# Ledger of designs, part 32: peptides against a protein of PDB entry 4XPM

Target 1, 160 residues: chain A of PDB entry 4XPM
Amino acid sequence: VMLHSKNVKGFLENTLKPYDLHSVDFKTSSLQSSMIITATNGGILSYATSNNDVPKNSINEINSVNNLKMMSLLIKDKWSEDENDTEEQHSNSCYPVEIDSFKTKIYTYEMEDLHTCVAQIPNSDLLLLFIAEGSFPYGLLVIKIERAMRELTDLFGYKL
Target 2, 67 residues: chain B of PDB entry 4XPM
Amino acid sequence: DIKGTIAFDTHGNVIESTGVGSQRIEDIGDLSKVTLDAEGFAQVQGDSLLVHLYKRNDITLAVYTSA

## One batch from the design tools (peptide; made by RFdiffusion4, then SolubleMPNN)

Design b1_p11_4_s2 (from b1_p11_4, 6 letters changed)
Fold by OpenDDE base, seed 1:
Structure b1_p11_4_s2 (fold): chain B 160 residues (1-160), chain C 67 residues (1-67), chain A 11 residues (1-11)
Amino acid sequence: as target 1 above (160 residues)
Amino acid sequence: as target 2 above (67 residues)
Amino acid sequence: SEAPYEWHVFP
């Protein structure tokens, strides 16, 4: 299943934007990808990517999408395991958070040379997944996804 | 003069780093153990650099200076 | 652009 809502697409595209701190000389890169996937199977419902130099319907685009599918599945599997592991939930890779009285957890995962973080949209069958370059700090990535989740209240409680 | 910075969260994970701070991420382990005053400030001499610590809203900023 | 926090540092 694919979500083609303009609101969802616009949201995901907006999450790609970098942080730019004015207090110090610091600016992140854009996110490589931002995705909404199913918590059940890791299927991609919607996605945005900063790689806009690839022609549409090209073999390179297909390969990139296939790579995203693989990553989303792997991350979903690891997320599922961690959600059933008390020890992993108490590691420094897990951030329990509460958004408007809804509880969820943010997990950070290193995927090859990329930095990723994933969070279940509260009470839903959906996961929000950010993929960034290794230069994107994990702590800032967590802050980014938490703030992004606050803009997805319409998806809270969404069941497939 | 600021030589670099590190900002880190309560998990010890990096939020930002600049300058020499980007090469001294390992300092977070020691910096996180420093006792801050009631206002969330401290200064620590680290090697040849002075580290200024500021904690606000569970985020710690370390500023590295020569003096 | 978005900033996670605001700091005022006086070196």
Scores: peptide ipSAE 0.019, ipTM 0.688, DockQ to the pose 0.712
Fold by OpenDDE base, seed 5:
Structure b1_p11_4_s2 (fold): chain B 160 residues (1-160), chain C 67 residues (1-67), chain A 11 residues (1-11)
Amino acid sequence: as target 1 above (160 residues)
Amino acid sequence: as target 2 above (67 residues)
Amino acid sequence: SEAPYEWHVFP
């Protein structure tokens, strides 16, 4: 399976959009970041951010990317630990889910004032990672990432 | 009249909140313990608000009203 | 686009 960078980038950019509930007057903020990272090393394969006004190759851009790299690595490490911890897998921060007969787990993690969630793309070496503000409720974040995962079937089983 | 709402999942995590519900997220701990009837409904008197609980599709909605 | 979650309350 080949990763099509442009298609993936477009997908991630779309996930940044606010979640809107029609039945109730409730709308979230946009995601801060959406990323596909490697489960092995936490390396970023693709990412999207809400603030794209930073000039290219600027110091601010470099710092922003470096921050994403740090967060992705930390979350990958925590995810890896939890995948090997039965108790953590039964906590309220873990959501076992099944998508088209493929099983995976969604984890939620608090990072300072940010709400994050991560899920392994089924049977793959890849993780989908959402980073949002603290005002983005975890339950809705989980629903969002589950639904997004359904659009990544081409990456199911992807191995590095 | 509705003063606010909280929706939360089976893990007790927030899905959405509005109005006074946004300031009462801590109520989820107590609300999750309330026994619902066969239709997934309950009413609980709070400090100054009446809470209407509805559970459907593993999501619980709490509606806060004055009466 | 992300499909919204719909909740319907029937008092």
Scores: peptide ipSAE 0.018, ipTM 0.688, DockQ to the pose 0.458
Fold by OpenDDE base, seed 2:
Structure b1_p11_4_s2 (fold): chain B 160 residues (1-160), chain C 67 residues (1-67), chain A 11 residues (1-11)
Amino acid sequence: as target 1 above (160 residues)
Amino acid sequence: as target 2 above (67 residues)
Amino acid sequence: SEAPYEWHVFP
């Protein structure tokens, strides 16, 4: 049963006091990785990882980087396919956004138990890629990457 | 008495969840189809919980209460 | 929120 009542507004507003819809404050795990990759080849130009306990130059570090490379390539390929697929561009996994009059799309992809999202830096050959655990909500992940993209205006239009 | 919450975007993707809401993410499909009033509010009586819906700035918050 | 992470830049 659906109810419409203006009398409930006060209750709902009071209920929402702990929430800030302008800036969702939800405790999440840290991103596993954040990457800037090439849209052309899926190559990693830069990356950040929350796994700081891996000894440098260790086999584990190499494997982790290789894993990132693999994920980057896979996501790039999927992204490339979606960019050429109208249906995918209108799916719930695609968020068209505009930043300072520059248009781009944010895609969400599930990879095993990980939540990922990727977006082309507007008019550039670069993709911004976030990888998080499955506990990181997609909606929040999208918000995060959009906000992050706004800080990368210097890379808008960057061509390799 | 709030039992839980779900916040989701226009794509039906989760922004946050708490309490019983964390166990009812699948409700988003139905909740997203609920017609909200002019102020962005609605109530939906569920099986044992009442769901209060509030939408603002393209974010929908579902609040689960026992009554 | 998120914890600090290591940043790497490839040449």
Scores: peptide ipSAE 0.018, ipTM 0.686, DockQ to the pose 0.019
Fold by OpenDDE base, seed 3:
Structure b1_p11_4_s2 (fold): chain B 160 residues (1-160), chain C 67 residues (1-67), chain A 11 residues (1-11)
Amino acid sequence: as target 1 above (160 residues)
Amino acid sequence: as target 2 above (67 residues)
Amino acid sequence: SEAPYEWHVFP
């Protein structure tokens, strides 16, 4: 399996879009970030961010990328811990799911004032990570990431 | 008239909220314990509001009304 | 009787 950077980038950018329920007065914010990271080291393979008001090659851009790197590493570590903790796997922050007979788990993590959600792409060395504002409901975030993973079947079983 | 809504999943996590529901997320703990009928429906009196509960596809919708 | 609200469809 080959990773196509443009395709992955486009996918991640699409996941940033908010949910907008037109029939009622409800609309989420956009995701702040969407990333594919390695389960081994928490390294970022691809990412998308909202509010692209930061000039390229600016100090602010560098800081934002560094922040994403730090967050990805921290979440990877927490995920790794939970994968080895049966109690955490039975908490309300863990959602076991099955996609096309492949099993994985979705975890929700509070990070400062942000809502994050992470899941291992089935049988792979990759994690899909969503970062949203605190106003983004966890339940909807989980639904969002599950549906997103269903579109990443080409990455199932991907090994580094 | 509908005053607000809360939708939550089987884990008690919020899926959406509107109106007064957005200010009553704490109600999920109690609402999740309410026994629904065979049609997935229940009504619960809460404060000055009546809560209409509907459950479908593992999602519970709480609708707040005055009566 | 009649449900006072329509179910939401999440995208």
Scores: peptide ipSAE 0.017, ipTM 0.691, DockQ to the pose 0.093

Design b1_p11_4_s3 (from b1_p11_4, 6 letters changed)
Fold by OpenDDE base, seed 4:
Structure b1_p11_4_s3 (fold): chain B 160 residues (1-160), chain C 67 residues (1-67), chain A 11 residues (1-11)
Amino acid sequence: as target 1 above (160 residues)
Amino acid sequence: as target 2 above (67 residues)
Amino acid sequence: SEAPYEFVTFP
């Protein structure tokens, strides 16, 4: 399995776009951030953000990236903890899903005033992480990440 | 007339809400327990509102209307 | 600011 940075970056950028739910016709706001991180250390392998107003290589960009790093680490830790907790896996914050023949789980986490969801890319050392505003419904966030992962089959089974 | 809506998933998490539905998210607990017919439909009389339930693809839409 | 979502129509 090959991780192609350009392809992954483009994918994450596309996930930022508002989501259209066909079951109920409405449009959401864009995601704040979309990331692929390592399940082992929470390291960011690729990311996309909706805030394009920050100049590149600026101190503000650095601070923003650092914030993402912290959030990714915290979410990874929480995810890891929940993966070892049967009770948490049966809560309303956990969604077991099956993509093709592969099983994974989607977790929702409130991070301060943000709504987040994370899922392990099936059989891989990678996590897909969405960060949205607090007004973004969790139910829709889960649907969004599930459908997004269906487009990442090339990363299934990816090991670091 | 439609007064509001709530859409929620099988976990009871909100997908969307409008109108009076935005102020009645707590109704999801009860609405999720309502038995739907074979077509995924039910109607439940609330306080002063009638709730129309439609479930499709694990998403339940509650439409609040006047009688 | 953009609203969290915009309702369009019922299914």
Scores: peptide ipSAE 0.007, ipTM 0.585, DockQ to the pose 0.103
Fold by OpenDDE base, seed 1:
Structure b1_p11_4_s3 (fold): chain B 160 residues (1-160), chain C 67 residues (1-67), chain A 11 residues (1-11)
Amino acid sequence: as target 1 above (160 residues)
Amino acid sequence: as target 2 above (67 residues)
Amino acid sequence: SEAPYEFVTFP
């Protein structure tokens, strides 16, 4: 399986869009960031961010990317620990899901004032990671990432 | 005369909140224990507000009204 | 459906 950078980047950018509940007066903010990272070491393979007002190659951009790298690594580490902990897999922060007969788990993690969720792309060495503001409800974040995962079937089983 | 809403999943995590519901997230613990009818509906009196519960597809919506 | 539930629009 080959990763096409353009297609993946476009997908991640699309996931940044707010979740709009049409039946009630409720709309989330955009995601702060959306990333595909490696499950092995938390390396970022692709990412999108809503903070696009920063000039390219500026010191602020570098700092923001470095922050993403740090968060990715921390979340990967926590995810790895939870994957080896039966108790954590049965907590309210873990959502077992099945997509087209492929099983995976969605985890929610509080990162300071941010709401994050992460899920292993089924049978792959990849994780999909969403980072949102604290105003983004966890339950809705889980629904969002589950639905997004269904659009990544081409990456199912991807190995590094 | 809706005063607010809370929607939550089977884990008790918030899906959405509006109005007074945004200030009453702690109610989820109690609301999740309410016995619903066969169609997934219930009404519960809470302090000065009446709570209307609607559960569908594992999502519970609580609507707060004055009556 | 895009929305997790359907209900009366919040006024």
Scores: peptide ipSAE 0.010, ipTM 0.585, DockQ to the pose 0.425
Fold by OpenDDE base, seed 2:
Formats: C-alpha cells, structure tokens, sequence
Structure b1_p11_4_s3 (fold): chain B 160 residues (1-160), chain C 67 residues (1-67), chain A 11 residues (1-11)
C-alpha cells in the first residue's frame, strides 16, 4: 500500500468543512486542523489547516506547524496510554466502532480550549486526528471522524 | 414555539445545541434517563419548559418549548 | 448521508 500524498492532502482538506445540520438551525465552525499521524511516534504524515491567512514560510507558519507537532505527539501519547488502559476504553471518551468488519476506537481529548478526536485507522500504524474549536460538539465531532474514516479504506492495514 | 434544542449521543456527548438548550447541557444527565415510548418519544416537564424527546439511531434530540 | 440524523419536530 502506498500513500499518495496529494490525494491524502485533498482528503484532509475536505474534512475541514463545517458540519451543517439540515434538521435544525445549527452549523459548526470548520475544523481547525485535520491530520494523519503515525501511531508509533506521533509524526505528521499529512495535515490540513483552516488557517490560510498565514503567509507561506513565515515564522507564524512555522510556529503553527510546530504547535501541530506538539499536539500530535501529546495526543499520540495519550492514545497509546488509553489503548493499554481498559478503564479508559470503557469511558465516555472512547467510541468503539466497526467499519467494514474492521474494528477501531475513536477517542475524544480536551486540549486546552480545543476539542480533539483521534482514531486509529483500522489495523494500521496511522491515526486520523481532528482538532476543532471548543464550540464544536464532541458528539458531532465523533460522527464526523467516523464517517471520514470510512473513506480511508485504502489505508486500512497500512504498516510503516 | 421552540425555545431551544439539544442533541446528544449514547455517551451523553453533545451533537448540537441551540437556544436555551445551549445553556442547559447539564440536563443531558437527566434526559438520558427518561423512558421513551415504543416510537422513541417522550415529554418531560421541566420548570417552565416542556421538553420533547426524540430518539432515533442512538441520537436523542431534546426540544425545549414553553408549552 | 452527511447528516447525523433526520427527524420531524413539532413546535
């Protein structure tokens, strides 16, 4: 299995779109960031961000990327701990899901004032990570990442 | 007239909230315990508001009305 | 569907 960087980047960019509920008058903000990271080291393989106002190659861009790296590492560490903690897997912050007979878990984590959720791409060494504002409801965030994960079947079983 | 709404999942996490519902997220704990009818509906009187509950496919919607 | 749920509500 090969990772096609351009295609993955495009996918992540699409996940940034806000969620618009048609049944009621409710619309979320865009995701702040969407990332595919390694489960081993928390390294960023691909990412998208809604903050397009930062000039390319600017100090601010570098700082933002560094911040993403930091969050990625922290979330990976927490995820790794939770994967080895039965109690955490049964908490309200863990959503067991099954996609096309593949099982995985979605975890929600509060990162300062941000709402995040992360899920291992089934049987892979990869994690999909969403970062949103605190106004983005966790329940909806989980639904969003689950549905997004269904579009990443080509990455199921991907090993580094 | 709808005063607000809360939608929440089986974990009690918010899916969406509007109006007065946004100020009553703490109600989820109690609302999740309400027994629904065979169609997944219930009505609960809460203070000055009537709460209409609708559950479908593991998502519960609470609609707050004055009457 | 992209929508998390669909239902009919009455004011």
Amino acid sequence: as target 1 above (160 residues)
Amino acid sequence: as target 2 above (67 residues)
Amino acid sequence: SEAPYEFVTFP
Scores: peptide ipSAE 0.010, ipTM 0.611, DockQ to the pose 0.602
Fold by OpenDDE base, seed 3:
Structure b1_p11_4_s3 (fold): chain B 160 residues (1-160), chain C 67 residues (1-67), chain A 11 residues (1-11)
Amino acid sequence: as target 1 above (160 residues)
Amino acid sequence: as target 2 above (67 residues)
Amino acid sequence: SEAPYEFVTFP
């Protein structure tokens, strides 16, 4: 399967949008970042950020991207550890899910004051990673990423 | 007269919160233990507020009212 | 537009 950068980038940008619950007076913030990273080394294959006020090619942009790289690596490492830890897989920070008979897990991680969640795209070497502000509820964040993965069936089974 | 709400999943993680519910996330631990009736409803008197619980499709909604 | 539940609450 071929990865199309434009399509993936557009998808990730769309996931940044907030949830607006019309049944009650509640609306989340936008995601801070949305990324597809490698499960092997946490390398970023594609990403989107809600911070569009940073000038292109500026030192601030470079620093922000470097920060994403660091967070991606850290989360990948934690994910790898948890995938080999039965206890962690049965905690309230792990959500087993099944999409079209493919099984995967969604993990939630606190990163300083940020709420993050990550999931392996089924049978692939790829992880989908959402980073949000602390005001973004974990339960809703998990729902968001689960639903997003259902739109990435073309990446199921993707190997590097 | 709704004062606030909390919606949480089977893991006890917040899905949404409004009003006083946003300041009472710690209540989820106790609310998750409340026995619901056959329709998925319960009412619990807590401090100065009455909590109305409704669980449907693995999501529990807690509605806080004065009475 | 996607909602996690169908509950309706209002003051």
Scores: peptide ipSAE 0.012, ipTM 0.590, DockQ to the pose 0.570

Design b1_p11_4_s4 (from b1_p11_4, 4 letters changed)
Fold by OpenDDE base, seed 3:
Structure b1_p11_4_s4 (fold): chain B 160 residues (1-160), chain C 67 residues (1-67), chain A 11 residues (1-11)
Amino acid sequence: as target 1 above (160 residues)
Amino acid sequence: as target 2 above (67 residues)
Amino acid sequence: SEAPYDYVVFP
């Protein structure tokens, strides 16, 4: 299946939206960032951020993107280590899930004061990565990323 | 008379909290160990509040009430 | 989108 940059970007932008529990007065903040990165080297293929106040082509924008690149690489490395560690796969920071008979794992990582979660898109060389503020509950973050992956079936099995 | 709520997953991660539940996140450790009945319900008396536990799927809801 | 549980509202 062909990847369309515009469609992927739009998808990631949509994932930034807060999680709203309508039955109670509870609503999360927006995600700080949402990314699709390579599992091989942590390269960013597509990304979305909630910070739209940064002028385009400004030094601040460049720095923010560079920060995303760094976080992406760090999380990819941690993910790679955990995928080769049985103990880490059975920790409370690992959530095995199955989507249409495809198995994958969701990992949660604390990055300074940020809450992050990452999951390999099933049978692919791609990772979906969410970055949120510390106020975003991990429980909802995991649910959010699982549901998001269910909408990325076109990327299942994608190899670089 | 509901005083607050906590919802948490099987890993003990908070999903949502309201009222007094927001100040009692540490209770999750104990609440997760409570034996539920066949319908996924339990009641636990603690300090001045009664906790009603409802588990459905992989989510547990704790409702704090007066007795 | 969908709530993970039928939560009770805090009065």
Scores: peptide ipSAE 0.019, ipTM 0.579, DockQ to the pose 0.490
Fold by OpenDDE base, seed 2:
Structure b1_p11_4_s4 (fold): chain B 160 residues (1-160), chain C 67 residues (1-67), chain A 11 residues (1-11)
Amino acid sequence: as target 1 above (160 residues)
Amino acid sequence: as target 2 above (67 residues)
Amino acid sequence: SEAPYDYVVFP
């Protein structure tokens, strides 16, 4: 399995779009960030952010990326703990799903005032991570990531 | 702040529900009777929640908020 | 923190 950086980046950028419920005149805010990270170390393989008004190579950009790295690591750690905790897997913060006969779990985590959700790409060493504003309902966020995961079948089974 | 949603079609069939909306599927009967404005919008005061209705085509979205 | 809530998606 090959990871094509441009294709993955484009995919993540598309996931930033607001959640649209059946083409009615209502939509959420855009995601703040969308990431593919390693389940082993929490390293960022690819990311997209809606905050693209920051000058390149600026201190603010560096801080933003560092912040993403921090959140990625924290969420990976929490995810890893939950994967080894039966009670957490049966909580309302865990959503078991099945995609094309592959099983995975979606976890939701509150990160300060942000709403996040993460899911292991089935049978892979990769996690898909969405970060949104607190105004983005968890229910919609979960639906969004599940549907997005269905478009990543090429990454199913990807091992580092 | 959104507390939940219900999306339903012209037949009252649930398409999606989230949050408190998942516990209020029975509201569809009443919500389907609400007269919408020219923009396909209405607001209905519930017991403890405000319901925002949006309709386009054959899909109605009910958004439950605290205010 | 805000608790996540359940959702239902119908075919």
Scores: peptide ipSAE 0.021, ipTM 0.565, DockQ to the pose 0.046
Fold by OpenDDE base, seed 4:
Structure b1_p11_4_s4 (fold): chain B 160 residues (1-160), chain C 67 residues (1-67), chain A 11 residues (1-11)
Amino acid sequence: as target 1 above (160 residues)
Amino acid sequence: as target 2 above (67 residues)
Amino acid sequence: SEAPYDYVVFP
């Protein structure tokens, strides 16, 4: 069953929440952005941001969205390159994972002063992308995105 | 008598650090190479501190205590 | 201090 647009938006909004490490007294900040983009062109299908103080349809919102578009495209390009590079797939920035017998890889990338994490939704043409502040540990981003993808089984195998 | 802690993943990424652990992030390189027992535990001696390693679910917790 | 296991030197 494919998720409707509003359901996907709600899902992404939920992923913005901080990660709470229960084993120790540690809690992250909220994600800056959470996105589902196309693996082919880096186009944004859905997104959520923590900065909700920007008026809708304002010039500031437009600039913000444009920035997200640029970041998504850049990350998609780097992801595509790494998917075709065996050495990069064995680096410390690549995490192979298996979800319900489906295999995928999680990549972490620095984007200026931000920490980003991206993963292909298994067997699909879609990527899940998290953007966080530099204070958000990569290790927790990886755990967060893996757990998030486990809730997107309806999108497994989705082709554009 | 904990002096500090470091939690890191299988790639050596810092998850959290406290106390003296915050100043010893560079130890992760060596700590990640330590052979753990069947229970995911090890102890290693470093300078004046003893490090207790606990690994479970792909996360390693290093606890620094006095020797 | 006491410990349940013998400790080793850093690799």
Scores: peptide ipSAE 0.014, ipTM 0.587, DockQ to the pose 0.043
Fold by OpenDDE base, seed 5:
Structure b1_p11_4_s4 (fold): chain B 160 residues (1-160), chain C 67 residues (1-67), chain A 11 residues (1-11)
Amino acid sequence: as target 1 above (160 residues)
Amino acid sequence: as target 2 above (67 residues)
Amino acid sequence: SEAPYDYVVFP
């Protein structure tokens, strides 16, 4: 299995799109960021950021590579800790899922005022990470990332 | 202000719908997957509408409001 | 752990 950066980048860009609840007048905002990071050290392998909002210093800082790197590391650490804590795996912030007989877990984390969602690509050393505004409900983030994960079957079992 | 409602069971079957809810039956698929809090409530925010979810006795009520 | 949603009071 090969990780093609260009294809992955395009995929992540597509995930930035708002979540539609089958109605034009009822959709979320776009994701701020979408990333694939390593489960081992939180390194960013690919990322996409949204540029639809009016440029603001705060928004620009949040979407900066440096900030993304920091958030990735923090989320990776939290994820790693939770993966080794059975109680955390049974909390309301953990969603066990199964995709084509492959099991994984989706975690939601509050990062400052942002809503984040992370999931290990099944049997891989990779994590898919979504970062959204606080207005993006966790439940929909979970649905979004689960559906997105189903489109990444080529990365299932990917080892670094 | 309430714009509409949808009530559905654990099988996704429509029990009742009113207002804009009657035109958004297709939302049940997504609404049924929303994680509720310990009290059986949730809030799903959209661009112009807000959906209030309440689950009681295996029946979910979705209330669409403007804010 | 984080709460999945803010609590909503039905009218």
Scores: peptide ipSAE 0.018, ipTM 0.449, DockQ to the pose 0.045

